# Designs tried in a protein design run: peptides against a protein of PDB entry 2AUS. Part 16

Target 1, 323 residues: chain A of PDB entry 2AUS
Amino acid sequence: ADIKREVIVKDDKAETNPKWGFPPDKRPIELHIQYGVINLDKPPGPTSHEVVAWIKRILNLEKAGHGGTLDPKVSGVLPVALERATRVVQALLPAGKEYVALMHLHGDVPEDKIRAVMKEFEGEIIQRPPLRSAVKRRLRTRKVYYIEILEIDGRDVLFRVGVEAGTYIRSLIHHIGLALGVGAHMAELRRTRSGPFKEDETLVTLHDLVDYYHFWKEDGIEEYIRKAIQPMEKAVEHLPKIWIKDSAVAAVAHGANLTVPGIVKLNAGIKKGDLVAIMTLKDELVALGKAMMSTQEMIERSKGIAVDVEKVFMPRDWYPKLW

## One batch from the design tools (peptide; made by RFdiffusion4, then SolubleMPNN)

Design b1_p25_1_s3
Fold by OpenDDE base, seed 5:
Structure b1_p25_1_s3 (fold): chain B 323 residues (1-323), chain A 25 residues (1-25)
Amino acid sequence: as target 1 above (323 residues)
Amino acid sequence: SAAEEEARRRARFAEVVARIEAEEE
């Protein structure tokens, strides 16, 4: 998520009409909720599905979805996309994750050996999915981006770990324990990051949501519920972006593929087949799609399909048809 | 060399995986 992608400008003269659309910071509260994502602090105990059902009840919503399952016992960052934003969670599924884990060792190991062995698990690891996973139990490679040991107290090892999506921390701890020769198990786990969502001022509890909804509905105070809900655009911050002309927005919002002439600016390093976010010049999410060209091809070519549009988010009426 | 250290890490990892596969069976 933190990879600053260079922005390449293709049309430096492209302007946007301030009267069109609803920028993420300028949505009426009802519209903000319809295009919202909650950075939920999931409590330990309930399933991610139960928590989503509770949010729907608390906020009186018809639809919601979560940005990647946390086990019942696991707490922390659970992005929950609301109403019209529900489908944006698919952008979060492939996003990197960070956890803080407590590993309990089944024997005494010198601290220097713990540190040395855990550092060896940075990089590519082979994992077998747990029996409870609906995924076929095939060995799979996953990336561990970093392991940071926070504390070692005898047999208890507190560590931060950044991982590729779908890395099982329980399995990682099991393998570390085997490598140490004593065995280990996961005592505690908290997710501290899911792509662009992290532990920050946007993190809210279920209790906060109850109170904030009450303040809005009973007291007429929208400020708290507005701050508790992030715009759906937050959920795509980690994706490569393509910004389009105002004249192209309505076509894409109708489900038309993005053609090269519609591009104003784009991130560097887009490859054919990448998931990309199509944005307005006001940083509104129009659609998600599959890149049909590289960044370089989108710069060099004058014509062709740049993005195969898979999921439209923007309403058809936010921008006028200019064709 | 950095390459030899990476090769040793991969070899140790393969050995741990093979041991886990043998214990699950």
Scores: peptide ipSAE 0.000, ipTM 0.309, DockQ to the pose 0.021; fails the geometry check
Fold by OpenDDE base, seed 4:
Structure b1_p25_1_s3 (fold): chain B 323 residues (1-323), chain A 25 residues (1-25)
Amino acid sequence: as target 1 above (323 residues)
Amino acid sequence: SAAEEEARRRARFAEVVARIEAEEE
């Protein structure tokens, strides 16, 4: 989200027709919902799947999906992609996560030792998935990007942790407890970030959604429900982007691969194999795909497949066929 | 300030995401 990716302009003369497409901020409320993502404050108790089912009932939706499971007891940031945006969650699954955790130590440990040992857990850690994980129980490396101790009160350690997707904080706390020599367990856990989604003004509860939907349907006030739902483009803010010509949009929207001539501008640092967002010049998400070239190759080459298009989001009729 | 601490948190998380991306590269 906060990564300032350099933007390399390949075609500085490329213009976009203001009559084509539906920019994120100009979608009618019904269309905004169809291409929306809720930054949900998941309550403790329900599963992430139950919460998605409740959102579907509250908002009268056919489809929704979440941007990474939270355990029943875990609260906080759960991105929920709606309707036509449902599959944008694939961009959020690999995204970094932040948590605030309360670790309870099973013995007394000096604060200096707690701080020293927890700092050693920054970097690569070996984890085994829990038994309840549908993932094969293979040992896997995960990154702990940072640990920030917020408070130490005797045996209770409140800390913020940034981690690679699929890092188990419960397992991290268990290993910290072993390294401290006294043992530890996870008392509380809240997810405070999932990629571009964080605890900010966009964070909403299930109760907020009930009220905001009521204000829209019964009172005709769309403002609250509009603010409670983010455009699907929010869910790809952390991905490298490729912006394409208006003439290329309809082809990509029909499932054609993006070719090099269609590129207007792109982020620096794209490598072959990366998940990339294909955008219009109005910052509309057309598709997600796999980069088949690096940024450098996309600049230097005059032809070839730049992106293998995996998932189209944009309707086929938002832009005219210009071929 | 809470704002500076949040800005530092955001910067650290940006570095995190950049590292994830650089290693999936």
Scores: peptide ipSAE 0.006, ipTM 0.286, DockQ to the pose 0.031; fails the geometry check
Fold by OpenDDE base, seed 2:
Parts: sequence; C-alpha cells; structure tokens
Structure b1_p25_1_s3 (fold): chain B 323 residues (1-323), chain A 25 residues (1-25)
Amino acid sequence: as target 1 above (323 residues)
Amino acid sequence: SAAEEEARRRARFAEVVARIEAEEE
C-alpha cells in the first residue's frame, strides 16, 4: 500500500467541470454513507460477519461487506464497505495485511536464536490452511514482507508481521516454533493494517458508530458520523489508477470499457491483467477493471480498450452523457 | 497487559450488544 506510484500525464490541458460529480470530500452525508467504508476496530469475540450485521443495524443499512475475515478472537482493522460501496472490498481482499502477534514458545530458546530463525521466515513460505478454513487445504506459497520483533520476554515473543493476503499467522507461528525446536502457539493476534486502512485517527469502534449515528439522527450533528466513515476511494488508494476525461465518465458509469482516448493521466508500472481503479479528475472512483494494456501501451497507442470494466461504482447521472 | 486490553475490548463489545438488544426491545 505504501508504494508511491509515479503519475504520467497524457493530456495536460484536460479540465473538469466543478458542477459534475461528487468529490469524496463534498458528498452530502447520506451520499457519503452510501459510498462509505468504515475503518472498524473489530472487537475480539464476534465473527466478522456478525460485526457487519451489527453495523447494518446501527447505521440502518441494507448491505455491507468486509475487506477480509478476521477470526472471532482476532481484533483490529476490519474495513467495512457500505451500501453502494460494498463491492469495493474486492480491492481489499488481495491487499497486504499487517499484524501484531504474541507467540508463546513451549520451551526456552536463546534470544539470538529466536531473532535469527524469525528472520529466515521473511520471504516466501509454504502454508497449509487451518482445518476451519472454508478454503481447500492445499499447500500454497505466501509472502512474508517483513518480521519486526518488538519484545522478547522469556518464552513470549511480541512481533509485527507484514504478509500477503490470506497468510495464516497461526500457521506461521507454528512453523517458527518447529524451526526453533521447542514448538510455539499464537497467544494473541491483532490486525494493525489491511491495505490502505491502518491504526490511525480513522479507526472507530462499534460504540463510536452507535454514538455518532445518534448524534446525527437525534441532535442533527453530522460531523462525527462523517469523520467515522471514509469515502470508498480510500479503499482503492493502494491500486494503480487511471484518471479519465469528463466525457468518458458517463460511458464507463454505464459499463462501457475504457478506451485509450479517455485517459488523461495514469500511474506508471501498470501491467496487462492488473486490477486498476478508474478515477475522475476530481479523484472520484468510477469503476474497477482489468488492465488490457500496460502503462506504456496506454501512452503509445491512440486507440483500443485500455481497461475491461468489471465493477461500476459511480451512478450514471453524476456526469452527463457526452458520447 | 494485552490480557487487560482484551478484557476491556470484550467489555466494550458487551456494552454495544446490550445497547442493540435494548433498542430491539
């Protein structure tokens, strides 16, 4: 998520009409909720599905979805996409995750050996999904991006770990324990990051949501609930982006594929097959799609399908039909 | 302690559940 992507400008004269669309910071509160994502601090105890059900009750919503399951006992960052934004979770599911874990060793191990062995688990690891996983128990590779040991207290090892989506920290700890020769188990786990969502000022509890919703409905104070809900565009910050002309927005919002003439600017390093976010010049999410060209091909070509549009988010009426 | 923080999180969760249940009543 922290990869700064270079922006290549294709059309430096492209302007946007300020009367069209609803920029993420300028949505009426009802529309902001309809296109919102909550950075929820999931409590330990409930399932991620139960927590999503409670959010729908608290906020009087018809639909919501989460950006990646946390086990009942696991707390921390659970992005919950609301209403019209519900499908944005597809951008979050493959996103990297960070956790803070407490590993308990089943024997005494010198600190230097703990540090040395844990460093060997940075990179590609082989995992088997746990028995309770809905995923077929096939062996799979996963990336461990980093392991940072925070504290070692005898047999207790507190560490931060950045991992590829669907890495099982419980399985990682089990394998570390085997490599140490004494065995280990996961005592505690908290998710501290899910793609662009992290522990910051945007992290809210279920209690905060109850209070903030009441302040809006009973007292007419929208400020708190507005701050508690992020715009859906937050959920695509980690994706490569393509910014399009105002004249192309309505076509894409109707489900048309993005063609090369519609591109104003784009991120460097897009490959064919990448998931990309199609944005307006006001940084509004129009759609998610599959890149059919590289960044270089999108620059060099005058025509052709640049993005196969898979999921439209923008309503058809935010921009006029100019085709 | 991590255990105290977990207990505090569980308590906050129980309060939220109790509020939701009280509004359904």
Scores: peptide ipSAE 0.006, ipTM 0.365, DockQ to the pose 0.038
Fold by OpenDDE base, seed 1:
Structure b1_p25_1_s3 (fold): chain B 323 residues (1-323), chain A 25 residues (1-25)
Amino acid sequence: as target 1 above (323 residues)
Amino acid sequence: SAAEEEARRRARFAEVVARIEAEEE
């Protein structure tokens, strides 16, 4: 998720009208909430769906959605997209995840052997989805990006793990335990990262949200609730971006596919079939779509469909029709 | 700062460990 993508400029003369749109930093509080994502610290106990239902009640919202299910007993980073931003969770589902896990070993193993064996689980692993998963129980490969052992206390191993979306940490721990020869189980799990969302100053509790909503509604203090809600553009920071002309924004906001002449600048390394974020020159999210061309094809071609627009977020009236 | 972020992470890890220890007792 921390890959700094190069930005290639296609049209260096393209300007944006400051009167059009609502940049993420300039939204009124009501509009900020309508296009918001909460970096929630999910408590252990409730389901991710129950927590989303509680947020809807606390903040008086019609709709919300979460950026990838945490099991009831699992705590930590749960991105919750609000109202008009609800479907931005599509960008978060394929995003990498980080966890801190406590593994309990069922026998004594020397620390040097624990460290050596856990390092062998970095890279490609074969997993089978658990019985409780709605996912078809086929064997599949997943990537473990890194394993960092934090602490070893006898049979208890505290570790950080970065993984591809849909990697099962419980299954990973089971296989580590088998490789150690003693067996193991997952005692605790916390998610510390979901794509661009991590354990930082933006992480808030359900209690914080109750208090911050009351400060706004009863005391007229917007500052706390404004800081507790991230702009929906945060949820697409990890995606490759395409920035478009002001004249193309209204067409894309009406559901038209992005054509090559509308592109001002774009990230390097876009492949055909990638999920991409279509942005204004003010870094406003217009839409998500599927790349129909590579970055190189979008530079070299003068015409054609660059992005198949799958989901529009921007209202149709933020930018004028210039056709 | 990166140091403050790391301190916040460490505090949250300590909370997770303490909760596990309390559930095993």
Scores: peptide ipSAE 0.000, ipTM 0.349, DockQ to the pose 0.047

Design b1_p25_2_s3
Fold by OpenDDE base, seed 1:
Structure b1_p25_2_s3 (fold): chain B 323 residues (1-323), chain A 25 residues (1-25)
Amino acid sequence: as target 1 above (323 residues)
Amino acid sequence: MQARIEEEIARFRRLVEERRRAEEE
């Protein structure tokens, strides 16, 4: 469920100038691409880096980055942030993931036992990172949010799984197989969700991108390529948000920290240390930063640094300097 | 949305059936 975060209004009289900035739905096609994220259906075979390199070639881009590696054999949802939006992927790395997996058991197990044991893997699990991971080989806990068995056919188990970022499904399946007493391996894997990106109407293939780019460049039809690229603001939908005054936007766009007087409204439940999105009143992403206060402290205090600004996305000239 | 998930489920079901046939030959 998209947890609708409560919005607390701090300044109900704050207005925004419609002449300033570029709201996500009002960007010219070139600007939309510069601040875009593709919800790519990654094919099985290529690495996530090879696919990003292909997108850069197809769309004639200088920069792009992906929202979390899929193994070569893994298909499905790979968010690819473009050009000036490239660094928005840092918001997607910690985001929850969903997969559909095919597990093959190495022996016969009664269906009732399969269902019972797989349910025990919901919650906190201990994982060992694979040898090929750049992550230090320390044992770590990860959350399995849910396991939904879709189908059982003899030794083959098709299931949906929601997991914390950096959970290894191959390791999960190995441990399930050990708990069943027969062993198991991951036969197939598809990622069906990466934070706000899922298998919906926004999911596109590499072939779709080729065709849509040709329709734009050769036929002058921008509609398809516009729909194939999401605004960068999509990549921060899962984050807690802070909306700021028009007078604070230029300061933050120049890399100044957000102070409490600049806040118009904010989500409930922000904790000190959380990654937050700083937004305009027109829902434009200004910056990502680290919360230096809780939501409650940002409401109660009249002054102080609310957000340590880590990454600016908005150009410095979209809003005037009002200082 | 649902259609693409169903297509992937259908792909995995085909792979299960292909494996079952290969184990019976």
Scores: peptide ipSAE 0.017, ipTM 0.478, DockQ to the pose 0.472
Fold by OpenDDE base, seed 4:
Structure b1_p25_2_s3 (fold): chain B 323 residues (1-323), chain A 25 residues (1-25)
Amino acid sequence: as target 1 above (323 residues)
Amino acid sequence: MQARIEEEIARFRRLVEERRRAEEE
């Protein structure tokens, strides 16, 4: 998520009409909620699905979805996309995750050996999904981006870990325990990051949401509920972006594929097959789609399908039809 | 921000200490 992607400008003269669209910072509160994502601090105990159901009840919503399951006993960062933004979670499912974990060893191991063995688990690991996972139970590789040991107290090891999406920390700890020769289990787990969502000032509890909704509905104070809900564009910050002309926005909002002439600027390093966010020049999310070209092909070509549009978010009427 | 991570770390440290005490009793 923290990789600053270079922005390549194709059309430096492209302007945007300030009267069109609804920039993320200028949405009326009802529209902000309709296109919102909550950075929820999931409590331990409930399922991620129960928490989503509670948010729907608290905020009087018809639809919501989460950016990746946390087990009942696992706390921390659970992005919950609201209403018309519900499907933005597809951008968060493949996003990297960070956790703080407590591992309990089943025997005594010297601290130097713990540190050495845990360092060997940085990189590619082989995992089997647990029985409860909706994911096909085939052996697969996953990246461990980093392991940071925070504390070692006898048989208890507190560590931070950055991982590829769908890495099972319980399985990682089991394999570390096997490599140490004594065995281990996951005692505690908190998710501290899910792509662009982290433990920051935007992290809110279910209690905060109850209070903030009350302040809005009973007292007319929208400030708290507005701050508690992030714009859906937050959920795509980690994706490569393509910014399009105002004249292309309505076509994409109608479900047309993005063609090369519609591109104003784009991130470097887009590959064919990448999930990309199609943005307006006001940083509004129009759609998610699959790149059909590389960044280089999108620069060099004058024509062709740049993005196969998979999911439109922007309403059809925010920008005029200019065709 | 860092405070919530630190609070969670402090919670886990308390849980470790509680376990250590329960193993010594």
Scores: peptide ipSAE 0.023, ipTM 0.567, DockQ to the pose 0.459
Fold by OpenDDE base, seed 5:
Structure b1_p25_2_s3 (fold): chain B 323 residues (1-323), chain A 25 residues (1-25)
Amino acid sequence: as target 1 above (323 residues)
Amino acid sequence: MQARIEEEIARFRRLVEERRRAEEE
């Protein structure tokens, strides 16, 4: 998620009208909520679905969705997309995750051996999804990006782990325990990152949301609820982006595919088939789509479908039809 | 053990905030 993607400018003369659209920082509070994502600190105990249902009740919402299931006993970063932003969670499902985990060993193992074996689990691992997973129980590979041992206390190992989406930390710990020869289990787990969402100042509890909604509705204080909800654009920060002309925005907002002439600038390294975010020149999310061209093809070609638009987010009236 | 996880998470939050500040300067 933290890879700074190079930005290639295709049209350096393209300007944007400041009167059109609603930049992420300039939305009225009701509109901000309609296009919002909460960086929720999920408590241990409830399911991710129960927590989403509670957020809907607290904030009086019709729709919400989460950016990747946390098990009931697992706490921490759960992105919850609201109302019109609900489908932005599709951008978060493939995003990398970070956890802090406590592994308990079932026997005594020298610290040097623990460190050596855990380092061997950095890279590609074979996993089988747990019984309670909605995913077919086929063997699959997953990437462990890093393992950082934070503390070793006898049989207890506290570690940070960065993983590919859909890596099961419980299964990882089980396999580490087998490799150590003594067995192990996951004692505790917290998710500290889900793509662009981290344990930062934007992380809020269900209690915070109750209080902040009360301050808004009863006291007229919007500041707290505004800060507690991130713009939906936060949920696509980790995706490759394509920025489009003002004249192309309304067409894409009506569900038209993005054509090459509409592109102003784009990230390097887009491949055909990549999930991409289509943005305005004011960094507003117009749509998510599938790249039909590489970055290089989008630069070199004068015409053709650049992005197959899969999901529109922007309202049809934020930008005028210029055709 | 829970307390140690909370302390490590608190250290991580500080590191995230320090990185955020260094990206804004």
Scores: peptide ipSAE 0.015, ipTM 0.486, DockQ to the pose 0.032
Fold by OpenDDE base, seed 2:
Structure b1_p25_2_s3 (fold): chain B 323 residues (1-323), chain A 25 residues (1-25)
Amino acid sequence: as target 1 above (323 residues)
Amino acid sequence: MQARIEEEIARFRRLVEERRRAEEE
C-alpha cells in the first residue's frame, strides 16, 4: 500500500463536467452508505461473519462483505464494504496486511539468537495453511515484508509483522519456534493494517456505529455516520489507477472494456495482468479490471483494449452516454 | 493514529507481565 505510484498524464487538456457523477466527498449520506466501507475495529470473540451481520442490522443494510477474515480471537482492522460497494473487498483480498503479535517461546533462548532467527524469516517463507482454511492444505510460499521486534521479555516476544495476503501468523510463529529449537505459539494477535485500512482516525467500533446511526436517525445529525464510513474509493487506493475521460465513463459503467483513447492519466508501472482501478477525473471508482497492456503500451498505442473490465461499481446513469 | 497501536502494545506488555507473575507463583 505504501508504494508511491507516479502519475503519467496522457491528455493534459481533458476536463470533467462538475454536474456529472458523485465524487466521494459530495455523496448524499444515503448514497455515501451505499458506496461505503467501514474501517471496523473487530472485537475479539465474534467471527468476521458475525460482525458483518451485526453491521447489516445496525445500519439496516441488505448486503455487506469483509476485506479478509480475522479469526474469532483476533482483533483489529476489518474493512467492511457496504451495499453496492460490497464487491470492492476483492481489491483488499490480495492486499498486504500488518499485525502485532505476541509469541510465547516454549524454552529459554538468548535474545541475540531470537533477533537473528526472526530476521531470517523476512522474505519468502514456506507455509502450510491451517486445517480450517478454505485453501487446500498444500505448502505455499508467502512473503514476509518485514519483522520488527518491539520487545523481548524472557520467553515472550512482541513484534510487528508485515505480510503478503493469506500469510498465517500462527504458522509463522510455529516455524520461528522450530527454528529457535524450543518451539513457540501465538499468544495474542491484532491486525493493525489491511491494505489502505490501518489504525487511524477512521477506525470505528461496533458501539460507535450504533451511536452514530442513532444520532443520524433520531437527532438528524449525519456527520458522525458520514465520518465513520469511508468511500469505496479508499478500498482501491493501493491499486494502480487509470483515469478516464467523461465520454468513456458511461461505456465502462455499462461493462464495456476500457480502450486506449479513453485514458487521460495513469499510474506508472502497470503490467499486463495487474488488477487496476478505473477512475473518473473526479476520483470516482468506475470499475475494477485486468490490465491488458503495460503503462508504456497504454501511452504509446493509439488504440486497443487497455483494461478488461471485470467488476463495475458506478451506476450507468451517473454519466451520460457520449458514444 | 499511532495511539491505538501503542494502546494495544501496552495491553500485550501487561499480559506478558501477568504471565511472568503467574509463572513465578
Scores: peptide ipSAE 0.020, ipTM 0.584, DockQ to the pose 0.445

